# Designs tried in a protein design run: peptides against a protein of PDB entry 6RGO. Part 88

Target 1, 392 residues: chain A of PDB entry 6RGO
Amino acid sequence: MALKLLGFNQDATCFSVISSNKGVTIYNCDPFGKCFELEKSTSNDEELDFLVEMLFSTSLIAVVDKTIGASKRKKLKIVNTKRKATICELTFPHEIMDVIMNRKIICVVLKSDQIFVYDISCMKLLRTIDVRGEKLKSTSKFRNSEAVGDIGVRVSLSTDNNSILCYSSYSKSDKENAPLNDIVVFDALKCIQINVLPAVHQSNIVCIACSPDGMLMATASEKGTIIRVFKTIDTENDEPILVNEFRRGSRPSRISEMKFNHDNTLLACVGESDTIHIFALPVTTTEADANEDDTLQQSSHSLSSSINGLQYISKGLANRFGKIIVSKIPTQSQQRHVAYIKIPENAKYRIGFPKDTTNTIHICGEDGNYLVYSIPRNEVGPCTLVKSNTFD

## One batch from the design tools (peptide)

Design b1_p26_1_s2 (made by RFdiffusion4, then SolubleMPNN)
Fold by OpenDDE base, seed 2:
Structure b1_p26_1_s2 (fold): chain B 392 residues (1-392), chain A 26 residues (1-26)
Amino acid sequence: as target 1 above (392 residues)
Amino acid sequence: KKKKEEEEKEILKKIEEFIEELLKKQ
């Protein structure tokens, strides 16, 4: 059967798939099994396309039927899975491209490059962000939406209650075809812009991941060769802080998804390549909880030697035109993966990090495999398969 | 840790209760 992956929920306790014969199925990861099915309403052999966002392990899902029909693609249904009932339906002026949520916020991304921010507790609109409207000074005609592929606004939301929203924005370049290579960091609860990261890549940003706490953000461009990790809120001398620059590979390959683990120590990426890459992040010691006395002298000796090469390239050469050129980490200082998973070529995979086990990753494939891997802590190498299940 | 997990559970419970109230008004 043709499976299409919708992905994991926020804590990787569930994942969603489209089955051509059954419609939308949600699987529980542990114990492994079906927890919800949305039956196919149409007898037609039409290719099913849906957006499904699940709120953790709750009975709340957001559903968009993207199956043929311009009217359906503009409707967001909020569904209770336990009752199989629609709670509310929202209609948008344009096609829905993405839906993301946490315990506080639902964000709806439209084909118009608008982001609608809702309070989940009452479905009240808090803000409409117009990513094009910030360009109101550039009379740049509509990008002919027909010829340039699936390059729209990308979004990521923190899974915590702080509700940090990161989205791609258009550079201020007077070029008719300005790239989506800026990032805006937005407090979705307060409806305030916190930060703007200009020109984080040379080409359009196609993948964004926010950390669970909203303190870090990872970005990848159309090339998918370099992943950059930034602080979201913190700035140094009013400039964006680049924490890491990772090299996925030398060959261009689209990154479809990135995820941080729960403690911000790992970043995973997946895409069109035969390899899931896992990168180690430096442990940001938050200075806060230094008060508890207890004497655990554990020998943190050995891994200190390799990190010394991160020269803080603080001095971005402010070229005469006030463009903050994000200082590229020298190619020699670009970190590689610490762990990897080999996946079948041409199989689309999705990734998730469970909350309770920081060194475990969940993956699922359109090949019908659900796999749990252990990530090595002290060694660079392959992940170890711990559990496998199949689904149809 | 425990307090944050309790707050998260309470928020999710309030969302489930709100969903159930909306479904009773339909």
Scores: peptide ipSAE 0.113, ipTM 0.742, DockQ to the pose 0.548
Fold by OpenDDE base, seed 1:
Structure b1_p26_1_s2 (fold): chain B 392 residues (1-392), chain A 26 residues (1-26)
Amino acid sequence: as target 1 above (392 residues)
Amino acid sequence: KKKKEEEEKEILKKIEEFIEELLKKQ
């Protein structure tokens, strides 16, 4: 059967899939099993396409039917899974490209590069963000180029109640083809812009992840070779703080999803490559507890020469991106390990981090595999498979 | 920890109450 993955919820307690025969199915991760099914409304052999966002392990889901006609693609349904009932239906002027939520906020991204921000508790519109701005409305002929790939506004929202929204924005270049390579950091509750990170990549940003607490963000461009991690709120001399630069690989490959774990110690990425990569983040000790000289003895484990490519701290970034201060990454946190999971070629996978186990990752594939891996703490290497289940 | 979990439960309860009010208006 053709499966299409929708992804994990915020705490990786559930994941959603599209089955060609059944419609949308939601699975619990532990105990593993079906918890909800949305039956296909149409008998037609049309390729099913949906957006589904679940609010943690609650009965609230947001659903967009992208299968049939321009009208349904503009409709957001809020559904109670326990009652199998639509609670609310919102209609937008343009096609819905993405939906993201937490306990406070729903963000709806449109094909028009607009972000609608709602209070989830009352479905009240708090803000409409127009990423193109008013001046570009006159000259932006809708790129009727069906052929240029899925370049649109990307968003990520903190899973906490602070509701930090990170989104890609157009650089202020006078060129008609300004890249989506700026990041805006936005307080979605107060509706205030907190920060702007200019030109974080040379090309369009195609993937963004916000940390659960909203303090970090990861970005990847169309090249997908370099992942950058920034502080969201904090600045140094009014300049953005680059915390990490990771190399996923030497070959260009699209990154489809990135996620932080719940304590901001790990960043995972997945995409079109045969490998899920997991990067270790430096523990940001808050400056207050820096008085305990934990002389962790430099065990000189010779990093074998084969991993020379996977972590690159570009000393040269300051010169090429003249406004990104590489925070002085304390030279002492040198033991950045990378873990990996091998996945089948051409299988799309999604990733999730469970809340209670910081060194565990959940993954699911369009091949019908749900897999739980243990992540090595102090060494570079493969993740260990802990549990496996299959779904149809 | 406990206070944050209570705040999270109260928020989810308000969402559930809102959901139930919308379902009663249908």
Scores: peptide ipSAE 0.116, ipTM 0.746, DockQ to the pose 0.898
Fold by OpenDDE base, seed 5:
Structure b1_p26_1_s2 (fold): chain B 392 residues (1-392), chain A 26 residues (1-26)
Amino acid sequence: as target 1 above (392 residues)
Amino acid sequence: KKKKEEEEKEILKKIEEFIEELLKKQ
């Protein structure tokens, strides 16, 4: 059967898929099994396309039918899975491109580069963010959005209640073709912009991951060769703090998803390559409990991945037009993966980190495999398969 | 830890209650 993966929920307890024959199915990870099915309303051999965002393991899901029909693509349905009932329907002026939620907030991304922020507890609109509105001062040309099919505003939301929203924005460059290479950090509860990270890549940002606590974000461009990790809120000398720069590979390859684990010690990425990469983040020791004198010089062979300390994003040549170019970290200081998973070529996979097991990763494929891997702690190497299940 | 998990459960309960109220109004 042709499967299309939608993704894991926030805590990797469930994942959603589109089956060509059945419609949307949600699987529980443990115990493994179907927990919800939304039947296909139409007998037509139309390619099914849906957005499905889950609220953890609750009965609340957000659904957008992206199948053929311009009206449905503008409708967000809030569904109770236990009752199989639509509880709310929101209609937008433009096609819905993405939906993300946590316990507090639902964000709806439109093809118009607008982000609608709602309080989930009452479905009240808190804010409309117009990512183009900052650009409207320079170019009245609607980019014919038809030719740039897959470059839109990308978003990520913290899974905690702080509701830190990271989104891609257009650089202030007077070029008609300004890239989506800025990041805005937004408090979705207070509706306040917290930070702006200018020109974090040379090309459009195609993937963003916010950490569960909202303190870190990872970014990848269309090239997908370098992943950058930044602090979201903290700045040094009014400059963004680059925590890590990871090299995924030398060959260009699109990254479709990135996720942090629950304790911000690992970052995983997946995409069009045959490899899921897992990177180690430096544990910021909060200096608080450094009082225990335990001088156990265990000569643990430090995997001296040179934790290049907090690097200032040096303003490269600020041209007269205030273009901040993020200085490339020298290729020698780019960290590689600590662990990897090999996946079938051309298989689309999704990733999730369970909350309770920081060294475990859940993956699922359009090949119908749900796999649980253990991540090695002390050695650079392959992950170990712990559990496998199949779905249809 | 426990207090945060209780606060998370209470928030999820309020969301479920809101869902149930919306279902009764339909």
Scores: peptide ipSAE 0.100, ipTM 0.727, DockQ to the pose 0.649
Fold by OpenDDE base, seed 3:
Structure b1_p26_1_s2 (fold): chain B 392 residues (1-392), chain A 26 residues (1-26)
Amino acid sequence: as target 1 above (392 residues)
Amino acid sequence: KKKKEEEEKEILKKIEEFIEELLKKQ
């Protein structure tokens, strides 16, 4: 049967799939099995397309039916899976492109490059972010809506209660075709913009991941060769906001998903390549607890590659947005993966990190495989398969 | 840890209560 992956929930306890014959199925990861099914509303052999976001292991899901007609693509259903009942339905002016949530917030991304931010506890609209409107305020040129190719606004939300929203925005360029290569960091609860990272890539950003605590963000462009990791908030210490630059590969390949593990020590990426890459993040040891004598030589090879090369050329133009000049990190200082998983080239995979095991990754494929891998700690190499299950 | 888990449980309880209130109004 043709399977389409929707992805893992926030803690990788469940994943969602579209089955051509059944509709949407949600699987529990441990113990492995079906936990919920949404039946197909129509007997037609139309290719099913859905957005489904689950709130952790709760009975709350957000569902968008993208299969049939422009009207359904504008409707967000909030569903109670235990009662198999629609709690509420929201209708938007434009097609829904993405839905993300945590315990506090639902964000709905429209084809219009608008982000609607809701309080999940009452479905009250907190903010509408108009990513195009911010561009139009900076540039006198209206883009014709038709010149918006397949590249929309990308979003990621912290899985914790801090509710840090990271989204791609249009760079301030006099070019009619300004790329989506800025990042905005937004407190979704307070509805305050925290930061703006200008021109983090040369081309459009196609993938964003926020860390579970909202302190880090990873970005990838259309090229998918370089992944950049940033702090979301400027620290009072003169520490660079660009924490890491990782090299996924030499050849262009689209990254479809990135995720941090729950302790911000690992970043995984998956896409159109035959390889899931896992990168180690430097542990920022806060110097505070250095006083007690416990000589456990944890040979944490801190790959403190001293990124000595980020000269802040603070040329003193007081523009309201700090010019983060992403100096091209020399290709020699680009960190490689620490671990990898080989996957079939023709199968789309999704990734998730379980909360309780920082060195474990869950993956699922459109080939019907659900796989659990152990990530090596001490050596650069392949991940070890720990558990496998199949689904239809 | 415990305080965060209690906050997570309280949030889930409020979401379940909200779900139940909306289902009673249908």
Scores: peptide ipSAE 0.115, ipTM 0.747, DockQ to the pose 0.674

Design b1_p26_1_s3 (made by RFdiffusion4, then SolubleMPNN)
Fold by OpenDDE base, seed 5:
Structure b1_p26_1_s3 (fold): chain B 392 residues (1-392), chain A 26 residues (1-26)
Amino acid sequence: as target 1 above (392 residues)
Amino acid sequence: DEKKKKEEEEILKKIEEFIEEKLKEQ
């Protein structure tokens, strides 16, 4: 059967898929099994396309039918899966491109580069963010929306209640073709912009991941060769703090998803390549309990991944027009993966980190495999398969 | 775990009740 993966929920306890024959199915990870099915309303051999965002393991889901019909693509349905009932239907002026939520906020991304921020408790609109409106103040020409292919505003939301929203924005460059290479950090509850990270890549940002606590974000461009990790809120000398720069590979390959684990010690990425990469983040030791004198010089072969300390994004040549170019970290200081998973070529996979097991990763494929891997702690190498299940 | 699940179900119920009330007012 042709499967299309929608993704894991926020805590990797469930994942959603589209089956060509059935419609949307939600699987529970442990115990493994179907927990919800949304039947296909139409008998037509139409390619099914849906957005499904879950609220953890609750019965609340947000659904967008992206199949045939311009009206349906503009409708967000809030569904109770236990009741099999639509609670609410919201209609937008433009096609819905993405939906993300946590316990407090639901964000709806439109093809118009607008982000609608709602309080989930009352479905009240808190803010409309117009990413183009910021650009129109700098660029008089509406880009014909037709020529902007699969490049839209990307978003990520913290899974905690702080509701830190990271989104891609257009650089202030007077070029008709300004890339979506800025990041805005937004408090979705207070509706306040917290930070702006200018020109974090040379090309459009195609993937963003916010950490569960909202303190870190990872970014990848269309090239997908370099992943950058930044602090979201903290700045140093009014400049963005680059925590890590990871090298995924030398060959260009699109990254479709990135995820932090629950304790911000690992970042995983998946995409069009045959490899899921897992990177180690430096544990910011809170300096508190450095008092225990235990001089055990265990010559642990420190994987001297040179944790190049907090690198200032040096303003490269600020031309007279205030273009901040993120200095490329020297290729020698780019960290590689600490772990990897090999996946079938051309298989689309999704990734999730379970909350309770920081060294475990859940993956699922359009090949119908749900796999649980253990991540090695002390050695650079392959992850170990712990559990496998199949779905249809 | 059970306490968190119950708290999430209570939150969900309040969301449902509020949305159902607002849909009746329209």
Scores: peptide ipSAE 0.039, ipTM 0.667, DockQ to the pose 0.354
Fold by OpenDDE base, seed 2:
Structure b1_p26_1_s3 (fold): chain B 392 residues (1-392), chain A 26 residues (1-26)
Amino acid sequence: as target 1 above (392 residues)
Amino acid sequence: DEKKKKEEEEILKKIEEFIEEKLKEQ
């Protein structure tokens, strides 16, 4: 059967899939099994397309029927899965492109490059963000949306209650085709812009991940060769702080999803490549408890192994990117461990990090595989398969 | 775990109650 992956929920306890024959199915990860099915309402052999966002392990889901020919692409349904009942329906002026939520906020992204921010507790509209509206001082030519692939606004929301929203915005360049290469950091609860990161890539941003606590953000462009990690809130001399720059590969490949683990020590990425990459993030040791004198002479074994992919940011390249004050992360040789998972070519996979095990990753494929991997902490290498299940 | 699950169920219940009340006022 053709499966289409919708992805994991916020804590990787569940994942959602579209089955051509059954409609939307939600699986529980542990114990593994079906926890909800949304039956196909239409007898038509039309390719089913849905957005489904689940609120953690609760019975609350947001659903958009995006099936071709359906007049429903502008409708968001809030559904109680235990009651199998629609709680409410919201209608938007434009097609819904994305829906994200946490315990406080629902964000709805429209094809108009508008973000509607709702208080989940009362479904009250808190803010409409018009990502184009800042550009409306320059010429009204609609990007001919037909020819350039589905390059819209990308969003990511923190899974905590701080509700930090990161979204892609258009650069201030007077060019008719300004790229979506700026990032705005927004407090979704207070409805305040916290930060703006200008020109974080040379091309459109196609993937964004916010950390669970909202303190970090990862970005990738259409090229998908470089991943950048920034602080969201903190600035140095009013300039954005670049924490990490990772090389996924030398060849261009689209990144479809990125995720942080729950302690901000790992960043995973997946996309069109045969490899899920897992990058180690520096542990920000808070300076406080460095009183204990333990002189662990870690022996300088020069493993000169030519891992061609890890360009350490040598001190010298800081000059060519504009005044992004790369905070002097002391060039402490924090050996940035990299782990990987090999996946079948042309299989679409989704990723999630469970809360209770910081060194475990959940993955699921359109091939019908649900896989749990252990991530090596102190070594560069492959992840170890711990559990496997199949689904239809 | 049980405490967090209970907190999530209480949040969901409050959301459902509020939305069900607002839908009866329309």
Scores: peptide ipSAE 0.044, ipTM 0.673, DockQ to the pose 0.369
Fold by OpenDDE base, seed 4:
Structure b1_p26_1_s3 (fold): chain B 392 residues (1-392), chain A 26 residues (1-26)
Amino acid sequence: as target 1 above (392 residues)
Amino acid sequence: DEKKKKEEEEILKKIEEFIEEKLKEQ
């Protein structure tokens, strides 16, 4: 049967899949098993397409049926899974591309490059963000609506109550085809823009991850060779703070998903490659007072490379050819993965970090595998498989 | 940890209460 992965919930306690024969199924990770099923509304052999966002391990899900007709693709259902009842239905002017939520906020991304921000506690609209309208105000040039290729606005939301929203925006380039290579950081509760990171890549951003606390953000372009990690709120001399630059690979490969673990010590990425990469983030050791005494010489080679804050001076020197020269971060500052998981080359995988175990990663594949891996701390190498389950 | 768990449980309870109110309005 063809499986399509929808992904893990915010704490990786559940994951959602589409089965061509059954519809949407939600699985619990521990104990492993089906916890909810949404039957397909049609007897036709149409390829099922859904968006499902689950609110942690609660009975609340947001569902978009994308299978049939332009009208259904514009409808968001909020469903109680315990009662199998629709709580409310919202209709949008354009097709829904993505839905993301936390305990406070629902964000709905439209094909129009609009983001609708709702208070989840009452389903009131707090803000409509018009990413195209922001571009038009900056560039005075209409993008032909037909040149909306496979690259839309990307979003990520912090899983905490601070509700930091990161989204891709169009660069201020006078070109009709300005890339989606800026990031806006937005307080979704206060409805205030708090930061703008200009030209974080040379090409369109295709993947964004916000940390659970909203303090860090990871970005990847359509090239998927370099991942950049920035502070979301903090700036240095009014410039964005680059915390890390990671090299996934030398060859272009699309990254489909990135996630931070719950303590911001790890960043995982997955995509079209045969490898899930896990990167270590520098723990900002707050200088806890080095009280003198205990001489225990445990030779933990903490690769505490003190990355002195390389101010990413995005001097967007438009060269004479109107290319934004993102200053080449010295290739010497590019870190490799600390851990990896090998996956089948043609299998799409999703990733999740459980809250209670910072060195564990959950993965699920369109091959019907749910896998739990332990991440090595002391050695660069493969993750160890801890648990395996199958689903259909 | 316990205080964050308690705040999380209170948030989840308020969401369940909202779900129940919205299901009574239908």
Scores: peptide ipSAE 0.034, ipTM 0.667, DockQ to the pose 0.591
Fold by OpenDDE base, seed 3:
Structure b1_p26_1_s3 (fold): chain B 392 residues (1-392), chain A 26 residues (1-26)
Amino acid sequence: as target 1 above (392 residues)
Amino acid sequence: DEKKKKEEEEILKKIEEFIEEKLKEQ
C-alpha cells in the first residue's frame, strides 16, 4: 500500500502515517503498535493528503484534510482521540500549509504566508503574523500574488513552554523576487519579536528546526549542502550568534526535516538523499562549576578553536537590523557529520529524538519501517540498529 | 511522567470545557 509519512510527535513517542486504504494511523513507538486511526471520509481512490500534529502523547491532535476540495484544506479540526470526537473546527481564509504545537501554543501556517498563533488552552487567537505584509511595508512594489513559487514560509516551534517560534521571512531586497532567506525569532506567548537574522542563506530557506528549549535554531536552504545553527537570542557576551556551520554534502539535495535532541548536543537531518546525517553541537560549558577535582578526561575536543574566523565586522551604521554578514566560512572549517544512517534513496524518512535517551534516534520510512538507532559517542561512523518494526 | 500526563490531561480538559461553553452560547 502507498504510505505517506506525517512525522513524529515532539518527544518521538508516536508517529503518524497516511495509509491509502485506511486514512491516518498513529503508531506508538514503545510498545510498538497502533494507538489511533482516522478512517477515510470518502470511498474514492483519491490520493490522501493530511496534516496531523499530535500534542506529545496526549489524546489531542490537530488534523487538516487536504485530499478533497479547497474548502477542507482551509479547516483545522482539533480532535480528542480517546473520545473519537472533534473538539473544535477552525476555518481559515487560505489553505493550511503547516500546523505546529506545544503545550501552550498552536501555530497555523497558511498559503498566504500568514501565521496564526493560538493559545491552545482556549483556542484564542493571540497574533496573526503577515510575513508578506512585513515585506510589502519594506518594499514599495506590490507583488502580484501569483508569483508565490512553491516555496512558502517555514516554521519551527520550541517544544518547551518558552514557545519560541522561528519562521522564514522575505529579505529586504529591491529585487522583484526577494528570497525567503531571513529568519524571525518570535516569543509566541508574549507575542514579541525577539530577533531577526537577515540573509542566513543565499537562497530560500526550506527547512528550519528550533531546539526543544528554543535557544538554538538550525536552517537549510534549497541547496541543502550547508546547515547553519544560530543562537535565537543575543547573549550579552560578545559570542557569535552563528554557532555552527555543518556540511551535509557536496551535491545539492533537499532537506525535508531537521531536529535537535533534547539536550542540544545533536542535530539530525533527513531529506531526498540516501543518508540521515547527525552532527555534534559544541557543549557550551558555562565556566561556573570548574572547581572540584574529578579528573574524568572527557575528551570533549573543544571545537571552540575553529570559530575564530567569524570576524563580526560591525560597521557602525545604526540601522535597526544589524547586517549579520554571514562571512563565508571557508569550506575547510565546515564540520562534517559525526554519525549517519543509510536509508533507501526512494523512500522518504522522518526523524525524532526520544526525550529519555539523548544518543538514540527514531526514524520511520514510507517503506513501512520504524527503526531505532543508537548514535556512536566516541567515533565517527554509522549508527547501530537497536530495534526494528514494520507497519502497513 | 505522571506529572506530565496529568498536565496534558488538564490541558485537554480545559479545551473541552471551553468549547462546551461556546456551544451553549449558540
Scores: peptide ipSAE 0.047, ipTM 0.675, DockQ to the pose 0.294

